# Ledger of designs, part 368: peptides against a protein of PDB entry 7UQJ

Target 1, 160 residues: chain A of PDB entry 7UQJ
Amino acid sequence: PELYQNFNITPPRGVLFHGPPGTGKTLMARALAASCSSDERKITFFMRKGADILSKWVGEAERQLRLLFEEAKKHQPSIIFFDEIDGLAPVRSSKQEQIHASIVSTLLALMDGMDNRGQVIVIGATNRPDAVDPALRRPGRFDREFYFPLPDVKARFKIL

## One batch from the design tools (peptide; made by RFdiffusion4, then SolubleMPNN)

Design b2_p30_5_s2
Fold by OpenDDE base, seed 5:
Structure b2_p30_5_s2 (fold): chain B 160 residues (1-160), chain C 160 residues (1-160), chain D 160 residues (1-160), chain A 30 residues (1-30)
Amino acid sequence: as target 1 above (160 residues)
Amino acid sequence: as target 1 above (160 residues)
Amino acid sequence: as target 1 above (160 residues)
Amino acid sequence: VEPPPGFSEELPGEKIPLYRSEEQKKAAEA
């Protein structure tokens, strides 16, 4: 929020962090949340893992998403971080279509239903952006993508 | 490796990072990896996710673990990071015993078979240390544990 | 702190995180702080931005550093994180020598004056390690360096 | 990484194993 406010940028409703495992996507999402919170304007950070949301009863995953977005709206400015969003919203494969379609549809509706004046940012992190439903990657949803590649090997060796 | 070498500490064979989701376990493992290699002493960092190892065919998970440890040994000094190791080595429950027992037994054997002079550190990250097989948490395996708590709100206010 | 305590390692007085912007340095520092605090042993995390310390009146920057280190010592085990430490401790350039030299000298003295038994870790993060005074990068200060590389260029272009 | 100020509590909920196939479900229920 503040990061975008300081730049007079409308915060994107959704930001997709993608890249190889452990490139710091989850971490960057937390840093963005931390950088956007000031002493005056505390940003509430919500974190969920895609697989943990899917692992709920059919309809309860959708309920938990609704509750998460409601809590994020109540505690705005807020960030919702979905770690491993490819686990939550896999590309629709025919054999799992109904259960995943309802969760994806719920997430789409929740992202689309975020009032343009809402101070809620959604960050999705994935190791496989191509495994995320393309509907989530459209304008008004995860319409900004950030690829977190492996730190350069030489550069890892300078870290390391 | 270098972190411990610089302190004349025998690198633990295994380190378990545990704590709430997104407390930076994965990133800490990468940073620790990245702290232990110098320009002279390149540390090879291997990362696997527990669920991704389990998602392979029965026996292929064990083979992939063996290959991972062999590659880590070939490229030592090295770090093997298992993100979400609770997905790879769930606590032995009676109904899933055979498949999980072989993978866990393979991981145990690979950790126990690490020569004490080996420059290979294994880091496991979990959100649920109690979901990790207690056999993995014994001396000579993941014998050191690090809790990654949510930063205390008061502590955060001293951060901010 | 706990990471080093669990290993019977004297915590390094200072750790320098360096690498391109947005590589997760700030965030890694926060994760280190979180990982080092347990429910029993809360680590106090202090965060300051280098430019924010320099933006204070001459002599107030030094006072703020002293107060920060005193507070960190009072609340040990603690981590002091300097984000953008290149803003706080630029390499001595001839035209700004006196003001920057006093701040750098104060930081050096504070890091050198940390009792070897003190449970205070200093983490500096910079995008330009070569812009940090080499005196800060010596043993007993920021004697460990971690390079957070850019994710692969193709990969940044998928971010961007 | 330390979560930034204002973390919400994890919403309670039971984890259901999601099987990638009915065969995996049957193999896990057997």
Scores: peptide ipSAE 0.025, ipTM 0.293, DockQ to the pose 0.105; fails the geometry check
Fold by OpenDDE base, seed 4:
Structure b2_p30_5_s2 (fold): chain B 160 residues (1-160), chain C 160 residues (1-160), chain D 160 residues (1-160), chain A 30 residues (1-30)
Amino acid sequence: as target 1 above (160 residues)
Amino acid sequence: as target 1 above (160 residues)
Amino acid sequence: as target 1 above (160 residues)
Amino acid sequence: VEPPPGFSEELPGEKIPLYRSEEQKKAAEA
């Protein structure tokens, strides 16, 4: 909480956690949600997986995203965590899947529609940041990126 | 390997990590691989996702599983981590997907074919232990299960 | 970012990450550093290991701590991450090492000397929170503690 | 067409070198 107040940094609307599989991206998001919750101020943590949103019928995925953002806004302060966001928002340059384009467009609109005063943070996690639509990585969306390195040989020695 | 030898505990052939999404199952598997590795004994960590194994052509998924187990045996001591193992081994009672039945049968045979002397541990992770084929949860396969609870509200408050 | 401004929570001077080895403490610290960095505001991330600070000549460890805090203040906003802080600040009750007492005293003074307006956060990581000098765990120092649980004790006993 | 038996695509096994000490790591990186 405090780091961002002290830094007078415009709070990101969205944060992208990226790095190799099993580097603790999901755990980090939960820990951040946990760390921002107090007895006086409970943060509501919403978690969705990219593939689970896509498995919905055409148009239902977009509806589920809208409902998720509305619910997050209703229960603010809140965190929305998208695990495997590259599954939800693959790079548009693959001409074939119009279905993904609608979902990505909806997610973009929902992130753009978040007022700067909203107590809602969106966290996306991916193993493949380059597989995420570059439009999501723009300012006002996932404008902050976190690299979760493999615990380098050096970092492994420190965990032991 | 060494941990189990030192404790005079018969090493499990397979361990099932189950619990809500983002409870650190994958991170724990990596941390276990980390903790069991020493300068004298490097553990090779293999990671696969259940859905990624299924995305292979019929017969190629089974081949990839065989190759994975052979490679793990060749590079023993080793850990094979299957993330989302419920995706690889859904409950057989759903009549529809014969494709899954062959892959599950192959995985069962590979786990059964691991000699008790093999320095290969298989870890499966799932959010839905009840969606895993019960045949995989039998002795000699995933015979040990680990529940990853949500960090209790109280534990969540401490990570703040 | 926004979550913290909106919560009107007084910034911690220090945060203690504690839990078993490989629970992602170091990874969490790096991810927090990355999350707080933006294109407009880069956070400087300083990382030191407790043992590496102690391996310095007597009096040089204290000097290195002072220089680290000065450098962090100069490059604010910044995060100082101490990995294995129990190595740097062992519990004083062990009569033998006067050398550690000076280093701990210096770290206490440096944490106390951080103005509440300083854009410097200190993160300590340990596997042994009880091996950290209790003086460091007081308000105005490492006043927030993050438990990185092992997935339940019952889960851990079944992996073995 | 059955793929030929010999293509062991190197399954990207992350060799996770774990060392117990920084000294052993420096000795292995050296």
Scores: peptide ipSAE 0.008, ipTM 0.257, DockQ to the pose 0.039; fails the geometry check
Fold by OpenDDE base, seed 2:
Structure b2_p30_5_s2 (fold): chain B 160 residues (1-160), chain C 160 residues (1-160), chain D 160 residues (1-160), chain A 30 residues (1-30)
Amino acid sequence: as target 1 above (160 residues)
Amino acid sequence: as target 1 above (160 residues)
Amino acid sequence: as target 1 above (160 residues)
Amino acid sequence: VEPPPGFSEELPGEKIPLYRSEEQKKAAEA
């Protein structure tokens, strides 16, 4: 919200950081949180990994998401960072549909339930934006996408 | 070590990250360390700045380097990251030759003393690879070089 | 400037990024510059290292600072990022007082000479905020401080 | 120019936990 107002950007409800691994998506999210926090105004940074939320029973994963959003709302201004959000909300594929559909639906509902004036920003990070359910990438959810390119692929491959 | 095995690259003893400042060289080194650490196998990341090592008395700078390499060897697998390695091992210029030559010689000896099978990787970061002593850029030392280009202006804007 | 107005934060003239090395302070500063730049409004990012400014003769270091601030003012909106600002403006200790005092005094004067309405933000990065001259950490200079903690394993960072 | 004495905080070797290790592995394999 205000983070984006500060940048003269219309506050997205959610921001999707995408790009190759190690491009600093998580660091960026933390660092944005840090840069928005002052002595007078501390931003509360919440971080969850998509896989860690999925590793819980479906009903517990949904409860964890609800609790996370409630905590974030209590500690405004806040950032919820979902690392590996593709692990939380994969593209709906038929075989895993039941387990993931409920979590995705819960996350959708939580993002839709945020008032546009709320001081809660949701940042999702992924290496594969196309592996994130398109429903999350719609306006009012992760409606801003940021590509974190690799430093030139040639330099990267030599680090291999 | 395993980072490079997992990437099918022969583990260099030393890797030189070069490119414009704030291209994420340090972040990449940390991200590499993080990507190589698992729940079962944590990589120990050691970081030193070239200038900070030089700020000590010559004999103490050498001792600090020795201690650093010993600690890294004790905490295998490990990464030693030298930020601003050009500050530690500038190109041999006649006027500063005495102070820097000993430190450079110590670093050379420490890198040469690492067995190829050691789980210690040395990463040097610099903005000016040409300002790093060519002796450090030889095979068996910083024998791999990676250019970190500026995040392309287009890539910067997609982070908007 | 607008960055902080939009957070309902009084725009600091200067922001001090502090925290352990390689916490991405430099990457953050670049990312902030990138996120503040739009297709219509490009932020000019100026970066200097503290040590690189000190490495010049005192009068040339002062001239370099003045030129930097003039360039930043010409290219508004702009960010001046001082990496390793503790290297530029160490705590005044009696033995190095003459060389550093002039540079610190010049930096103080340049920061004080920025109109509160200027579109120039100064970001200092340090690993040791206590090693930065307290005169730079006063209101109207680096009056906002952001701790970049290590990415602790703890999912919740209260970025204070 | 000698860097000012005393700025070296030896960061103890930090065990960097696996943040995004699987992602980093997968995209390194990709």
Scores: peptide ipSAE 0.015, ipTM 0.227, DockQ to the pose 0.051; fails the geometry check

Design b2_p30_5_s2
Fold by OpenDDE base, seed 1:
Structure b2_p30_5_s2 (fold): chain B 160 residues (1-160), chain C 160 residues (1-160), chain D 160 residues (1-160), chain A 30 residues (1-30)
Amino acid sequence: as target 1 above (160 residues)
Amino acid sequence: as target 1 above (160 residues)
Amino acid sequence: as target 1 above (160 residues)
Amino acid sequence: VEPPPGFSEELPGEKIPLYRSEEQKKAAEA
């Protein structure tokens, strides 16, 4: 919120962090959350893994998403971070269509239902942006994409 | 590939990265992939989690492993990184014997079927090398093991 | 063990690391394990994810917990680290009551059955301490709680 | 063990191209 407010940038409804795994997407999402939390404004950071949401009962995953978005709206300014969001919303071309389609449709509806006035930012992290349903990557949803390059070889030798 | 070529070391069919979780096994596998990729030779890095492969249907997990190895062979030089490989190939002593046995047998066959000429390196990461089926740890499969020690307390205070 | 012995602190039966995800709970648990391992005393570090224990084995989860605690007792001094322990022991108010209740009861019994003389420390990491069954947070179980604040923005910029 | 009803069989094995830089990614997407 504050980071986007300071730049007069309309907070995107969703930001997709994509890039090879372990490039620090989750770490960056949390760094952004921490950087946006001043002493005056605590940002509530919600984290869910895509696979953990899918492992819940049919219909319970939808309910959990609804509850998550309601809780995020109640505790605004907030960040909802979906780790491994490709696990939640795989491209519809896979035969397990009905369960994924309902969860994707629910997530789409929740993102579409976010008033731009709500200080709720959704961050999806994926290793495979192309495995994320293209409907989620449309304007008004995950309409900003940030690529996380692999740290350069020289940078990696300092992490070792 | 290049790292092993430069040392005149026959690339092992498989390398097991073992050690406590978040010791940087995944990061190292990628650092190795990045260090072996020159501007002239792009290494294709394939990553799979052990649990994600098991969550697939009986027989589809085997097919996905076959496709993964075929794709890796097509895109050589390549690295196949199995994160949490103990999830794929738990020691057979657990009652879900049949499903695990077929996946393990398929992975064994795929590793055995890798021509030494293929610039395909398989890296398995596990927190529990003893939970990996001993058949995978035999020569010609995961025949090299690298222990990832916890970074010393002094090194960790710089990450904190 | 040694860290607690050096401070004349009776090793707690359990320590709960809580705080926002990737605040370094897992990293700290391992730093503690490494710092307690001298050249003379290797601490055996056991790690399990809460969700992995639940997803693999209804009924076998209890056996796996028992085996884990037995193995930890055999390899003392040892640390059992449960990552995402809220996945193992969600607050009983969720309708998946029976399976969770049995796993929680088993974990409680195992923690209660740890003689204070055993150099076995249990560390649970959670993003949601309030989602951990209150029975686990009682004295003699996870009776010490450490909050992991988000590292300050300046600290995170050095990890990038 | 029936797969949990929600997991799609097709994990398309997307190649994660290791790009060294964003420029190499852009050059490969171009």
Scores: peptide ipSAE 0.000, ipTM 0.227, DockQ to the pose 0.050; fails the geometry check

Design b2_p30_5_s3
Fold by OpenDDE base, seed 3:
Structure b2_p30_5_s3 (fold): chain B 160 residues (1-160), chain C 160 residues (1-160), chain D 160 residues (1-160), chain A 30 residues (1-30)
Amino acid sequence: as target 1 above (160 residues)
Amino acid sequence: as target 1 above (160 residues)
Amino acid sequence: as target 1 above (160 residues)
Amino acid sequence: VPPPPGFSVELPGPRIPLYRSEEAEKAAEA
């Protein structure tokens, strides 16, 4: 709440950073966490990679997500950053429906269960916003989307 | 040598990183410091926020800048990174002329007083390059400007 | 020239950006590309994800690497950025030896075949530098490594 | 109050030691 209030940014519950690879999505999330972290108000930054949640936590991914959100809640104000969230929460219609459906459902429930009073912001980064389950992109979840386009390398750094 | 020579990157005394918030200016400065730091040659990275210099050091900001530059000179090779330098070095014509004028003048003098032999690079980051005193953007000061475009802002941040 | 000479920064042929996820490795690579790109001297930035080269180019990964390096050479000055290079070039001793060995060998040969006169810089980003084949970390290849520490924001990145 | 010392963020850019080629190690042992 207040951290983003300091930027006059009404804190989204969830922010989807989307754009081509290396557009600085992860960086931005960290830089936001850093920039919003003051001496008096340290933001705890939790980072998880979507693919890691699926691969490392086979059978416990839901539990690990719950633990992550609980830990983020304990360490408020906090940011949960999901890098490659398209790997964690693929569209439900994607062929590997069952395992992904449970993780997506858990993430949906966790995002929905975040009290508006919680100083927990979820940032999802994806290169493929259309590969993210549209249910995650609804109001109260990843309700704000920030396109991180390729830095238009046309920004000729005039190195005078 | 040669690749950077090939890039004809005459090292600026000062580099202005400008671009919208969260374009990675601060992290770029840090990672330039990291990238230039080798095992044999550690770069000392000094980070100051422009607003912090004004707010934390009311009446001592000039002295603090001098001490910062002297410390950077002692710990060569070094990078002085000013985050939000537009907060430190507003345009002289901006209504709060007097206090800012002295800090700007001190920063100008410190940048001008950097011997070309000094391994001190000053990086200023701003979201508002036009709010930075043009005197700081002159040759021998922040003589190189790097636009950190919003990661390709063709995608409208629909801040809904 | 002189500042980078002052930094004795012999331009690496290859730079390994390593550090925890979201430390800005990819953004740094892009912003280095951008920062080194002037109006007169546009750097062409080629980005490939290590896992994508393995997964999308099954059986053509070597050819695609060759094409990438040739294209980078045609578009000099250029940066080839490999995101998650540990996915492309795992340690040779890892149990899936054969397919990885050929890609690693191709990448080694391509990096070794880069004429010192070439304005092609290769940047590899990894979260696991120890998972990158040590042969890639040798002189003339990824001969410079830059640790992207967690920004020492007292924001405890509890990487649990 | 002394200026907070410049946070020398030693960006640990370890030059992870250039893996001396085994040839260079052999040439250094020879």
Scores: peptide ipSAE 0.000, ipTM 0.221, DockQ to the pose 0.049; fails the geometry check
Fold by OpenDDE base, seed 4:
Structure b2_p30_5_s3 (fold): chain B 160 residues (1-160), chain C 160 residues (1-160), chain D 160 residues (1-160), chain A 30 residues (1-30)
Amino acid sequence: as target 1 above (160 residues)
Amino acid sequence: as target 1 above (160 residues)
Amino acid sequence: as target 1 above (160 residues)
Amino acid sequence: VPPPPGFSVELPGPRIPLYRSEEAEKAAEA
């Protein structure tokens, strides 16, 4: 939150949290939401699991995504957190399933359609950033990525 | 392991982490493993997802559980972390599926068969403790439970 | 980073991450640094451990702090992350050690001396916010605090 | 997959060797 204001950097619309399982991606998103909430300005935190959205019928999954973004917009300032976003938006090349393609297309459109002035941030968490559709990892979507590495003694956490 | 030895407290064989999604159960398990590891004594951390074990054929799932416990015993001190353990050990009354019953029975036997002197701790994480077979939540198994609450939105994260 | 820009909130100069060991404080700081770095604008991330700075001779520790802040200012936009800041800035009343008092005074002066327009954010991580000198937890210094919770109190008593 | 290129930050804390069974890696690559 704070860094971007000070740096005069256009805040990304979407942030991708990635790293091995149990590195605290979901906890981080909650902590960020909580941290940005003051007594005067509470941030509304929306959490969805990618698999839960994907398990719905194609048209209902798309409707649920639209409703989620509308509700987040209505309750600004807000954070939408997608846990396991690789479940919702798998790489299109890996599954030619029309279902996945439609949901991904809806998510892309919703992220592209967010007003730059909107106080809605999208956080996606994944254990497999390479399993997320590359189209989501582009400017104006999940254009910032955070690597949550394992606490490894020597491991150079290469933060991109 | 080391924490319990230092406090002269008999370590539980199994600890159930439960609470809403994204409360940091998996992170806590890793943190506990990390905190108990010194430079001289590294704790081996084994992580499995309940659904991944369940997706294997019955005999293979049981074999994988046995191998996991043997490997954990070989690499003492160790932590076995089952993420989404409600996937591995659903309430027996809710699913008459023989597959689940056999895997649960194997896990019960493995937990019961752990020597009290073994430096193997089992951590199960679930979003639904009531969806875990009550037999696992008994003394000598997951006999300690930790609730991971949501950060209460009302509990002012005092952003001082 | 992003949330503060969108919310028109004046970013703090310093953010204190606090909570029990392994709750992801250090991970969070890294994640925040990564997210603020784009391909076009990389944020320089400086990490220091409080104990490592404190273990140096008083005059050298102070010099190292000054150099760190100067280097961070030179490489704007930048994040200075102090891990275990309670090691660097213990409560003055708890240790009559002149060494700690001088280093804390230097850190206070450096945080106070940061231009509000400077693209330098300081993140301190501690397991014991009450062990950090209260002077650091004031407006214009570590004026934002983020709690990384453990699971609820009832859970702690059962591992004991 | 090599960790993405970025700043090396040493996290304080013991290396918890995550034992990925080679079979689980192969099943994730398949």
Scores: peptide ipSAE 0.006, ipTM 0.280, DockQ to the pose 0.055; fails the geometry check
Fold by OpenDDE base, seed 2:
Structure b2_p30_5_s3 (fold): chain B 160 residues (1-160), chain C 160 residues (1-160), chain D 160 residues (1-160), chain A 30 residues (1-30)
Amino acid sequence: as target 1 above (160 residues)
Amino acid sequence: as target 1 above (160 residues)
Amino acid sequence: as target 1 above (160 residues)
Amino acid sequence: VPPPPGFSVELPGPRIPLYRSEEAEKAAEA
């Protein structure tokens, strides 16, 4: 939050961190949270995995998402980090697609329902940005994307 | 990597990266791999998740581990990175415990079977070092442990 | 750390970690230190900030550097991590330039005075590699440089 | 089971116990 305030950057409602696995997306999200926390102003960091959300019973996943957003709103300033958010993407089975679509729809509604004045930042991390529902990538949702490239192998070769 | 050369430390066969989620364990492993690659000497980096190993049929997981170690040995110098290696830990269900025990036993045997001269480093990452089978933490296996603490918030506050 | 042993890479006396702030330079250095420590062989990690060195009285900074290197030598294997090493670079004021030049000269001498057999690694971190005195970047000093790229600058600029 | 409480990232500053030798801890406190 403070980082965005200091930069006069309207904090995006949602930021998508994408890039290969192990590029430090989660580390960066935590690092951002830490960097925005002051002794006076602690940021509450919520982490969920996409797959863990889906492992819930139908309707319970949506409820857990709602509770997460409410809790994040209650503990503002806050960051909701969805690791492996592509895990919320439709899986090819029609029955799963409906369940996934409901969860994604709930997430969309929660992101849309966050007033611009909310000090809740949502960070999604994925290794597969193309697997993330395009609806999540629209303005007011994950409207900013960060590519986390692999640490360039070439840059390290100069050390050898 | 170079640090260990200076220290005349025999590279462990296995290194356990432990620490909270998102502390950059995977990034560090990739970073280490990249840092050890030269234009002349590329390190082959193999990544597997603990849970992905378990998702295989009984006996196929062991086969896949063997193939992984053989491939790593073929592509020396190489790193095998097991992300979420605690996912190979016994799950409390008796049937899963036997399957997990077989897979862990296979991993133990593969790590023990690596000649000290092998240019294969195994890196396990976990958020729960206590969930990692103590047998994996013995000399010649994951005999070195690296704590990846969260980036110290205090260190960043002095930058702000 | 161990990876470099396998690669027969003569460990640099000094490694420069450069890249934008928050790219995990300090985290990497700490993780490397932790990574080289075993139960049997603990690596002593010394951290100093460039600015903290300069905040000392003239002559005390040089003394503190000498003591640091002596202590690091005493506690081998050891890592000296200079965070914000560009803080030791000449600041445009003529009086500070002389003081900085003396401190840099002392650091140069200390790095040069480390025998190749010393188990002391010096890691400098900077956000401004161009601000680091070129003399520090010569062979036998910070002769290896690690670029910590931002997760794709384009991605961050889309947040800005 | 209630969702794990929102971790106030009090990032527990991991005091990485820098494996400061006890001597190096004393030298840093000094």
Scores: peptide ipSAE 0.000, ipTM 0.281, DockQ to the pose 0.057; fails the geometry check

